# Ledger of designs, part 31: peptides against a protein of PDB entry 5H65

Target 1, 294 residues: chain A of PDB entry 5H65
Amino acid sequence: QYLERTPLCAILKQKAPQQYRIRAKLRSYKPRRLFQSVKLHCPKCHLLQEVPHEGDLDIIFQDGATKTPDVKLQNTSLYDSKIWTTKNQKGRKVAVHFVKNNGILPLSNECLLLIEGGTLSEICKLSNKFNSVIPVRSGHEDLELLDLSAPFLIQGTIHHYGCKQCSSLRSIQNLNSLVDKTSWIPSSVAEALGIVPLQYVFVMTFTLDDGTGVLEAYLMDSDKFFQIPASEVLMDDDLQKSVDMIMDMFCPPGIKIDAYPWLECFIKSYNVTNGTDNQICYQIFDTTVAEDVI

## One batch from the design tools (peptide; aimed at target 1 V203 Y218 D244)

Design b2_p10_3_s3 (made by RFdiffusion4, then SolubleMPNN; from b2_p10_3, 3 letters changed)
Fold by OpenDDE base, seed 5:
Structure b2_p10_3_s3 (fold): chain B 294 residues (1-294), chain A 10 residues (1-10)
Amino acid sequence: as target 1 above (294 residues)
Amino acid sequence: EELADDPPLP
């Protein structure tokens, strides 16, 4: 929808909710570190969570590796199982279950692996060779997802997470409901397993100044603003550099704000109640800056 | 480290 440009001074006087088109300079932004600007967002309960660190995942997988795979759950109609015994880690057993498509093992680039008892390093190595990896554990009657604190699905360098609050986990055999057992679409896998997928989002606070007023607006965006997926940026140095370059362009260090480029964006206002106090907040929406940079 | 606040919900 077409919106006329509104000066910030006028916006600051208006009641919420409203939508605006603005032209302003990015005076400052928070956080300055890209890693801190990427979070996980639940589309259902709207909880924001930190992306787990490698150290957090190491602990989870180490704990999972203390449990021995249940032999009774190996080699089902859904998957073929192979067991490895580690030489140097007190004979730790790792089970890899290769999910079959109509009884046939797919090609490596289409294969889903269920990994039981693997370390983060081992899981990552497998995810680089195969299409998809799900960390699992032996349940009472079936394999189950290991832990929603860890990725429920790993595809290459992308870690897919689920919401602990909103998910109602189902056992691995529910993957049988998937007609196509080759593409392993994250949303389909999540649906089959009762997982509400979390979304990677850039979360930033922008201080905008158009010379008439100053306004703080939140950015919560997955892939539109930078035209870079938040889901990939943490694992790709080139993407990180690109985001940094964009931010440096709009907010160059060591330069006065009068020389900053103009940022055109859409913002929406909304009411927030904090106890007895009512506050109007602003959020950036439907804005792409990369098109102006390229 | 100055962390950004999460956007408050409406």
Scores: peptide ipSAE 0.246, ipTM 0.857, DockQ to the pose 0.867
OpenDDE base, seeds 1, 2, 3, 4: peptide ipSAE 0.244, 0.244, 0.244, 0.245; ipTM 0.858, 0.857, 0.856, 0.856

Design b2_p10_4 (made by RFdiffusion4)
Pose (drawn by RFdiffusion4):
Structure b2_p10_4 (pose): chain A 289 residues (1-273, 279-294), chain P 10 residues (1-10)
Amino acid sequence: QYLERTPLCAILKQKAPQQYRIRAKLRSYKPRRLFQSVKLHCPKCHLLQEVPHEGDLDIIFQDGATKTPDVKLQNTSLYDSKIWTTKNQKGRKVAVHFVKNNGILPLSNECLLLIEGGTLSEICKLSNKFNSVIPVRSGHEDLELLDLSAPFLIQGTIHHYGCKQCSSLRSIQNLNSLVDKTSWIPSSVAEALGIVPLQYVFVMTFTLDDGTGVLEAYLMDSDKFFQIPASEVLMDDDLQKSVDMIMDMFCPPGIKIDAYPWLECFIKSYNVTQICYQIFDTTVAEDVI
Amino acid sequence: SDESADLPPS
């Protein structure tokens, strides 16, 4: 009834901060390599970070495999422990600690594992069969998180990361403070270990063109715009294909802008200290499947 | 050409 659209030339003449409903074509976008759009964002210090690569994580887990699990930290009231020996793996030993709920191991889909000396591949397989996995090492007096450069919790396809600057790391026995040992809410796990969780976000720069003007607008969201969770997309081939197709739909490579579909959206202007623009309250996924 | 996204200011 009152759906009206503001041309870009009118927006460029106005001061910030304001909000606009617009319709424009996506002339171009960055990043050209779409996997680079997935960033980690700390809600406490507002820093943006790269997600560690497989090679980075492999280095951490292989380095963890050189250390011997400490027998003194095995079989507590919090967890049962089991050590596996290996062959042709530089004498590696793998410790898996099964976390109990009130002195009883829960079902595998509710059971959290702590693992010393495991590979990324093994941890991912364990994450399918069990509730979740925390990579750990034998500290002086207690089990401790392996490294904040690696995920503090792997749950399903989500690798949860914490902020190195904002976190004050606590040892594993502090998991006793969790209300139960079956739900394993990632924010609750992070609080018990003194970790400030990072948030996954898609970060992209859109160049919008409606024929009256041109404008650069940022995309920064976790799951609204694509209806694809940023927290899952790097570990899910189907979600990656969906992002590829949506961006190919709005901005196909090689063909002209005349043939592109229109992008209906809101944008907000704001002062940085020049005026910048950002997409908000917008989804392409409700009308596109 | 390979290009990366500009990071949005806070």

Design b2_p10_4_s1 (made by RFdiffusion4, then SolubleMPNN; from b2_p10_4, 5 letters changed)
Fold by OpenDDE base, seed 5:
Structure b2_p10_4_s1 (fold): chain B 294 residues (1-294), chain A 10 residues (1-10)
Amino acid sequence: as target 1 above (294 residues)
Amino acid sequence: ELELAELPPL
């Protein structure tokens, strides 16, 4: 799409909805902390959720670890099972189920592990060695996903979450529907298990100023704006530093706005009704900062 | 093929 650049003063006078190309300075942004800007978004119901904290996951997995794996559900045609007994005072059992591809165990980098029980630390250790892990529990007749409040799939350092509202969970044996049991594409796993996957998004409010006017624009973006995946940033110090550097570049602390770089971006206006009051809001879209810095 | 014995201790 091609749009002519429009000054903010002109945009502020126009009715919504419309799309604009703008050139403005980033006067300020919220939230200031990167951790607070990363959310989970459902593409179906559009609910925004907080990314669970490590402490939240610890509680969920600790609760799951109190349950004993059902022996009847071990070693099926879909997976081979190994049981660990912890050396702690409780002697709890952890079951790891290795999903087979056509009856054959794949290589470690292609193997999906189903983990029944285990602490967050133990699960993370396994996920670091084996690229794909699903936390599970023993159901009545099959293994089931442990909890949608926890990741339904862990791949390396990436935690994949599902929407509790939109998902209709199916048992683990539904993974049999996947022809390729080596790649473990998150969307395919989600589909097989009846999960609507949540999307990691950067959620921020930008105050934009081009010298003719000032407006606030909402940013909700997964990977385009920063050219950094929101899904990876929380687990990667280098990516965090990169985002911080980008934001500091556009909005440098202790420097007058006159010296700020110009940001070119696309914004769209939309109407919002708050009781009797109608207001026009703005959202950034189809913008990559690396390409739009001038 | 992955062998169960190749799993590290938890």
Scores: peptide ipSAE 0.035, ipTM 0.732, DockQ to the pose 0.012
OpenDDE base, seeds 1, 2, 3, 4: peptide ipSAE 0.024, 0.026, 0.025, 0.025; ipTM 0.719, 0.710, 0.724, 0.710

Design b2_p10_4_s2 (made by RFdiffusion4, then SolubleMPNN; from b2_p10_4, 5 letters changed)
Fold by OpenDDE base, seed 4:
Structure b2_p10_4_s2 (fold): chain B 294 residues (1-294), chain A 10 residues (1-10)
Amino acid sequence: as target 1 above (294 residues)
Amino acid sequence: SLELAEDPPL
């Protein structure tokens, strides 16, 4: 889609909604810290949520670990169960349910584990060794997802979250509906369990200046803008550094804006109504920032 | 406590 470049001063005078191509300098951006810019977005209700911190997850899993696995829910046609009793003073029981494919245990790299009563540390250790992990709890008649405040699926270092508002959770036995019980595609797992998966997004406010005007535009993007998945950035120091480098390139500290590089991007305007006040807001879309390999 | 930036109006 070809749009002619429009100066910010002209854009600022126009009614919304419209789409524009602009060339501007990134005067400033918020938040300054990358971890504050990564959020979870629901594609259905459009709610933005904070990514749970490790401390938040620790609490959730610690609470879950206080509950004893129900023996009646162990060793079903869907999964084989193994129970560990910790030697600590509390004698905590941890159940790991190995999901079978057609009655056969898959290889570790294809295996889904359902973990009941595990700590975050234990869950993470297992997720690093096995393909996929779902934190679960004993329900009345079946295993259930532990908590939508925690990941519904962990694959390596990637935490998949579901929307609390839009999800209608179904019991673990609904995984039987999956024909392929080896790949454990997050969307398929989510569908089977009645989960609306959340999307990781970068959420930033850019103050753009092209010398004709100044405009604030929001960035909400999963993987296009930085060419880095928001879903992976929090768990990868190199990716974090890359994003920081990109931002420092466009908005270098201690340098005058006159020396800043130009950012070419698409923005769309939209109307926001706050009570009686109508405001025009701007969002960056369909924009990729690539470092020119010089 | 780090103050979280406000979400943009969507």
Scores: peptide ipSAE 0.038, ipTM 0.642, DockQ to the pose 0.430
OpenDDE base, seeds 1, 2, 3, 5: peptide ipSAE 0.038, 0.038, 0.035, 0.038; ipTM 0.638, 0.640, 0.648, 0.644

Design b2_p10_4_s3 (made by RFdiffusion4, then SolubleMPNN; from b2_p10_4, 4 letters changed)
Fold by OpenDDE base, seed 5:
Structure b2_p10_4_s3 (fold): chain B 294 residues (1-294), chain A 10 residues (1-10)
Amino acid sequence: as target 1 above (294 residues)
Amino acid sequence: SLELAELPPL
């Protein structure tokens, strides 16, 4: 939508809610560390949560690896099962279930693996070689998703997470409802398993200054603002460097703000009530910095 | 068909 540019001094005097187009300099931003700015957001309940650390996942998968795969749940119409016995770790058994498409095993680059009893390292090795991996456990009557605190789907280096509050988990056999068992679209997998997928988002606070006024604007964006997916940035050093370069461009260290580039963006105002105090807050929306740098 | 031999070492 086209909006005329409004100076910050005028915006600061207006009631919320309203939408504005602005041109301002990025005086400062927080958090400064990229890993602190990446969160998981539920589109349904709007909960923000931290991306699990490697150490958190190690614990979850280590706990899962203490369970023995149920032989009764192996080799169904949906999947063929193979048991891998580790040479070390007291002969731990890992079940790998290869999901079939109409009774046929797909190519490795199209195959979904269900992994039961794997460590994080083992799962990551498999996800790097195969298209898709789901960590599972033996339920009473079927395989089940291992834990929503861990990824429900791993594709290469991308970890897909689900909302614990909003999800109503269904057993693995519900993957039968998917007509195409080769592409394994995360949203389709989530739907089949009763998962509300979480969205990776950049969460930052920008202090914006156009010379007429200063305001803080909240950024919550998945892939538009930086033209870099928040879902990939934590696992890719080059993407991390790119985000850092963008932020350094807008907010260069060691120079005065008068030399900063101008940022064009859209902001919306909204009311927030903290007890008896009402305040107006601002959020950046529908903005791509790569296109709007002046 | 995919076999364990096709899997990366665990």
Scores: peptide ipSAE 0.029, ipTM 0.716, DockQ to the pose 0.013
OpenDDE base, seeds 1, 2, 3, 4: peptide ipSAE 0.024, 0.024, 0.021, 0.022; ipTM 0.679, 0.686, 0.685, 0.694; seed 2 fails the geometry check

Design b2_p10_4_s4 (made by RFdiffusion4, then SolubleMPNN; from b2_p10_4, 6 letters changed)
Fold by OpenDDE base, seed 5:
Structure b2_p10_4_s4 (fold): chain B 294 residues (1-294), chain A 10 residues (1-10)
Amino acid sequence: as target 1 above (294 residues)
Amino acid sequence: EYELATDPPL
C-alpha cells in the first residue's frame, strides 16, 4: 500500500477512520518495562490477559499434584504411561504419558508428554528434554487438560495458553484426530482439544511528535513490529536486550527529543465512544522495525 | 507491510 506522508497536525483535525503514513519522533512510550508490555490476547473475544507469573503456575501445579493419577486411564492406544513416586512429599505420584505415533513411541524431540501431578519445576525439566508437554489431570473417563490458567502446551521455553471464555474443552483422546503425532503444532493441538489459543502480544502506547503535533498511538503486535515473537521474549534474555536496545535507539534516555531519530510508520485512526463522549484514537499497523535498526 | 525506517538510518 502507498500513502503520502501526512503531518500530525493535519491528522489531529481529521475524522476517523483513516490510514496515514507519518514521520515522527518517539517522544515517550508506556509501559517502560518490557514484562509489563507483554500480554495474552484472544483473537475471538479480544480479551487481554496478563501472562501468568511463575508463582501463579506453581500454585496451579501444586494443586494438581495433590490428585492421584487414575490407574484406569494409563496405557491406552494413544499413550504409554510411566509412574514415579516421590521419595519426599508424602509419596506424591507423577504420571508421564508418552503419546505414540501409530503405536510407536517417537523420538524425544518429536514426543508429546502428558504430565499428571508434576510440579512446575518437574514440568519445565521435562519440557527442556522433550519437545512438547501438556499438563493434564485424570477426568471421569479420560485424561483432561489440567487448567486453562496454566499452559495447555509447553514447547521448550514457550508456554501456549488458551482462552477460558472461548474454549470448549475436549478430552485428551481427541488428539487421536491428529494424523501426524510428531509435529505437535500448537494450533492443531488446540483445535483437537477445543481450545482457542491466546496470542502473545506487545501492548504499548507510543507518544509521537513530528514538531507540528503530538499524538498517542497504540501498538498491539505479536511478532511483526520488533521482528521478535512476544511469545519468546519473556524467556530469552537476549531477545529482551534486543527489544530494550531498539526502544533505547528510538527514545534514548537522558537525551533531548531534538536528537531523537525520525521514524516512519503507519497509523490508523478509529472512533471510541464512551456514552456521549466520542474520542478518536490511533493505532500503529503494518509496521516493522527496519533490519538496519536491529 | 511497511518497514519502520529511521532518517537517517541508524
Scores: peptide ipSAE 0.039, ipTM 0.506, DockQ to the pose 0.031
OpenDDE base, seeds 1, 2, 3, 4: peptide ipSAE 0.024, 0.037, 0.030, 0.034; ipTM 0.499, 0.503, 0.558, 0.489

Design b2_p10_5 (made by RFdiffusion4)
Pose (drawn by RFdiffusion4):
Structure b2_p10_5 (pose): chain A 289 residues (1-273, 279-294), chain P 10 residues (1-10)
Amino acid sequence: QYLERTPLCAILKQKAPQQYRIRAKLRSYKPRRLFQSVKLHCPKCHLLQEVPHEGDLDIIFQDGATKTPDVKLQNTSLYDSKIWTTKNQKGRKVAVHFVKNNGILPLSNECLLLIEGGTLSEICKLSNKFNSVIPVRSGHEDLELLDLSAPFLIQGTIHHYGCKQCSSLRSIQNLNSLVDKTSWIPSSVAEALGIVPLQYVFVMTFTLDDGTGVLEAYLMDSDKFFQIPASEVLMDDDLQKSVDMIMDMFCPPGIKIDAYPWLECFIKSYNVTQICYQIFDTTVAEDVI
Amino acid sequence: SVDLPPLPFL
C-alpha cells in the first residue's frame, strides 16, 4: 500500500545517518573469490579476523600429535580416558576423553569428547558420531585447550573459534561448572573455559546501480541475507553452491547489467568518523529458492 | 579480496 523506493541519486545528496528502501541492480561485488566473504567477528572487541585454513589447522594438530598424553590426567570424575597406539605415524598416541554426566556416559549424540593427538579429519569424523569435540593437550596440572588458533569446539559442521585478545583461558576441569553434560551449548562451553566466542559473518561489498546513481553498500550478517548460516558454509558443499548460485543470479559474470534482476533492500547510511552504507533487514532468500 | 567495513558493527 505505501511501498515506495528512494532513487540512489537522492540518497547521495543527503547526510547520514538515515535509512532507505531502495531497488537497484548489483553492478558488481567483492569478494570475487566468495570463500573470502566468511569472516570471524568478536562481539567484545569488534575485531574482524580470517578463518584459519586447513593447512593452518593441520600444522596445529600435527604439532599436538608430537606430545605424549599424560597418564596423570586420565580417568577423572569428569571423564573416562582411552589411549590408542599407532603404527607408521611417528609413534603417535591418540587420547580420547569421554565426558560423563553425573558419573555416567550419555548417549553418543549427547557425549562430548576431548581429544589429544587427533587429526582434523579424525576430529571431523568424531563430530559426526558424537555431540562435539574439544581439541586438548596435557597441561602441567590439568587438560587444557590445544590452541585458540584452532577451534575450541567442533559441533556438527560448525567449527567454533574464540578471540585471542578478549579470552582468559581456563583449564578443562572448569567444564564441571556446566549445568548439564548433554546439551553442550557452545556459548556455555566458551564461558566455562573463559573464552569469548567469535561470530561468523558474511562480509561483502556491493556496488549498487539503479540508473540514477551508483553506491557502495556493505553486507555484514551471519544468516539473514542468504538464509544460509555463515557458521556452517565453509564446511558444507551444498550451502557453498547456494551462495554461488545466488550471487550468480544477481550478478552473472560476462552478461550485461540490463539483464540482471533487481535487488529489493534497505540500506542505512552512517558516518565513519565520508558516508558509508550498509544493507539491513533484507533477505533475498524469502522470494528466491 | 573484500573491502572491509570501517565500522564492523552488528

Design b2_p10_5_s1 (made by RFdiffusion4, then SolubleMPNN; from b2_p10_5, 3 letters changed)
Fold by OpenDDE base, seed 2:
Structure b2_p10_5_s1 (fold): chain B 294 residues (1-294), chain A 10 residues (1-10)
Amino acid sequence: as target 1 above (294 residues)
Amino acid sequence: SVKLPPIPLL
């Protein structure tokens, strides 16, 4: 649908909800640090969460590593199990369960590993060698996902997280329902295990100025705005540099706003009620950084 | 109507 360009001063006077096309300069943005702009979003309950830090994961996996793998849950029709004992003073046992496809062990590049009792470092080392890794624990009757505060699936450098509020966890044997046991699509794994997957999103506040008015617009986007996946940016220095370059182009440090580029974007207004206070807020939507800017 | 999240207090 064609939207005419509306000046910010006119938008600021209108009731919500409405959609607008604007042409404005990015006066400022928050947060300034990219890692603070990446969040996890639940598509079901819309909760925003912080991406867990390495230190948080270390604690979770260290706690999990205190538990001994249950021998009764090893070597099922779904997976073959191998046990390692660490050479440290604690003699920690680590179980790795290799998920089979139709009773056959797949190639390493197609194999899902279930890791029980592994540290973050050990899990990361295995995820670099195998297609997919799920941190697990011994449940009463089956292996279970270790903790939704940790990734439910690790694929290379990508950590897939689930929503604690919306997920109804099912045991590992539910992976039997997957027809394809080689690609290990995160959404399929999540569905099988009763997990509502979280989405990586850029969450930013843009202060937009067109010379007629100033408004704050919220950006919540996974991969469209920057043409960079929020899921990958934290683990890729080149992607980080690209985002930083884009933001520096839009809002160059030490330069006056008069010299800033004009940005065209779509914004939608919406009502937010906090008790007795009714506020109109704005969100950027259906906007991509133009190729001539990148 | 999906309620847009409140602006994160950043």
Scores: peptide ipSAE 0.022, ipTM 0.591, DockQ to the pose 0.137
OpenDDE base, seeds 1, 3, 4, 5: peptide ipSAE 0.019, 0.019, 0.020, 0.020; ipTM 0.540, 0.548, 0.555, 0.556

Design b2_p10_5_s2 (made by RFdiffusion4, then SolubleMPNN; from b2_p10_5, 3 letters changed)
Fold by OpenDDE base, seed 5:
Structure b2_p10_5_s2 (fold): chain B 294 residues (1-294), chain A 10 residues (1-10)
Amino acid sequence: as target 1 above (294 residues)
Amino acid sequence: SVVLPPIPEL
């Protein structure tokens, strides 16, 4: 749909909801630090959550590591199990279950591991060697997902999280419903386990100025705006540098706004009610950083 | 989708 460019001064006078094409300068943005802008978003309940820190995960996995794997749940038709006993004073047991495809163990790059009693360090070591890792615990009758406060799936350096509010967890044997037990698509794993996957999003507030007016526009985007996945940026220094470069180009530090580049984007207005007060807010949508900037 | 190019003032 074609939208004619509208000056900010005109937009600021109009009722919501509406869509606009604008040409403006990025006067400022928040948060300034990239790691603070990356959040987890539920597509169903719209809850925004912080990405768990390493310290948070350490606690969860350390607690899980205090539990002993149930021998009765080892070596099923779905997976082959290997048990390690640590040499520490506690003699901690770690179970790794290798998920089979049609009764055959796949290659490491196609293999899903279920890990029970592993530390974050051990899980990370496994995820670097194998395609996919799910942290699990022994339930009453089956293995179960360990905790939705931790990743339900780890693929290399990518942590996939689920919504605690919207998920209705099912036991690990529900992975049997997957015809292809080699690709381990996160959405398919989530569906099988009753998980509503959270989406990594960039969450930022842009202060836009076109010389006629100033407005704040909200950015919530996973992979379109920067053409960089929010799910990967925290674990990739080159991607972080790219985002920083883009933001520095749009909003150069130590330079006057008169020298800033002009940006063209879409914004939509919407109403927010806070008690008796009605506020109009703005969100950036359907906007992508130009390829020549990346 | 709109491409967000840095553009000079024409």
Scores: peptide ipSAE 0.017, ipTM 0.397, DockQ to the pose 0.033
OpenDDE base, seeds 1, 2, 3, 4: peptide ipSAE 0.005, 0.015, 0.008, 0.014; ipTM 0.420, 0.391, 0.370, 0.385; seed 3 fails the geometry check

Design b2_p10_5_s3 (made by RFdiffusion4, then SolubleMPNN; from b2_p10_5, 3 letters changed)
Fold by OpenDDE base, seed 5:
Structure b2_p10_5_s3 (fold): chain B 294 residues (1-294), chain A 10 residues (1-10)
Amino acid sequence: as target 1 above (294 residues)
Amino acid sequence: SVVLPPVPEL
């Protein structure tokens, strides 16, 4: 739908919900640091959560590494198992299960590994070599996903997370339902395992000023606004530099707002009720940074 | 979708 440009002073007087096209300057934004703006969002329950830090993952995987893999769960029709014994004093055992496609082990770039008892460092080493990794544990009758506080799937440097609230976990043998056991699409893996996948999102607050008024607009976007995936940005220095460059272009440091570029975008208003207080809030939507900025 | 270009004042 075509929306005519509306000045902020007019928008600020109107009831919600409504959609607007605006032309404004980005006076300021929060958070200022990119790593603070990347969150995980559940599309079902709408929970926002922090991306786990390396230290958080270390704890989870160290705890998992205290458990011995169950020999009875090794070498099934679904996967071939290899046991790695560490040379440390504890003689920790790590089980690596190589998922087969129609009984055949795929190439490393198409192979899914199930890792039981691995540390973060060991998992990362394997994920760099193989297409996909799932951290698992020995259940009573089957392998199970280790913990939804950790990634349910690692592909290279990308960590895929699931919602603890919305997921109803199923055992690893449910991967048998996947006809294609080479591509390991995250959504397909999630579906097979009963996981509601979380989405990486940029979460920012923009203070917009068009000279007639000032409003704060919320940005929650995965890959459209910056044309950069939120799922990849934390692990890619070039993508980080690109986002920083964009934000510096929109809101240049040490320069007066009069010299800032004018930006055109869509915002929608919505009502937020806090007790007896009704507040109108604004969200940026259907807006993409121009290609000439990237 | 709307492209967010830097534009001069009209």
Scores: peptide ipSAE 0.027, ipTM 0.589, DockQ to the pose 0.033
OpenDDE base, seeds 1, 2, 3, 4: peptide ipSAE 0.026, 0.024, 0.025, 0.025; ipTM 0.556, 0.562, 0.574, 0.577; seed 1 fails the geometry check

Design b2_p10_5_s4 (made by RFdiffusion4, then SolubleMPNN; from b2_p10_5, 3 letters changed)
Fold by OpenDDE base, seed 2:
Structure b2_p10_5_s4 (fold): chain B 294 residues (1-294), chain A 10 residues (1-10)
Amino acid sequence: as target 1 above (294 residues)
Amino acid sequence: SVVLPPVPSL
């Protein structure tokens, strides 16, 4: 829909909700560090949460590694199982379950591994060799997802997370419902296991200034604004550099705002109630960084 | 979607 350009001073006087097209400079933004701007968002309950750090995952997987795989759950129609014993003093057992497609083991690049008792390092090593990895544990009658605080699916360097609040976990045998047991689409895996997948999002606050007024606009976007997936940026130095370059272009360090580029984007206003206080807030929407900037 | 083009300062 076409919107006329509105000066910030006019916007600041208007009631919400409304949509605007603006031309402004990015005076400042927060957070300044990219890793702090990447969050996990639930599309159902709208909770925002931090992406787990490596240290958090280490703890979860270390705890899982204290459990011995149940022999009764090995080698089903769904998967073939192999057991490895580590060379440490405790002789930790790791079970790797290779999910079959119609009773046949798929190629390594199409294979889903269920890992029981693996450390983060071991899981990552396996995910680099095989297409997909799910951390699991032995349940009472079936394998189960290990913990929603950890990824429910690892594909290469991408960690897929689920919402603890909205998910109702089902046992691993529910993967039988998947027609395609080669591509292992994260959404399909999540659905089969009763997981509401979380979305990686950039969460930032832009301070916009057009010389007539100043307002803060919220950015929550997964891949459209920067044309870079939030799901990949934390694990890719080049993508991180690209985002940093974009932000440095919009808000160059060490120079005056008078020299900053003008930016055109859409913002929407909305009402936020905090107790008795009513505030009008603004969010960037339907905006993409120009290709010549990227 | 709308492209966010940076333009020179006036």
Scores: peptide ipSAE 0.036, ipTM 0.649, DockQ to the pose 0.032
OpenDDE base, seeds 1, 3, 4, 5: peptide ipSAE 0.029, 0.034, 0.034, 0.030; ipTM 0.648, 0.653, 0.652, 0.647

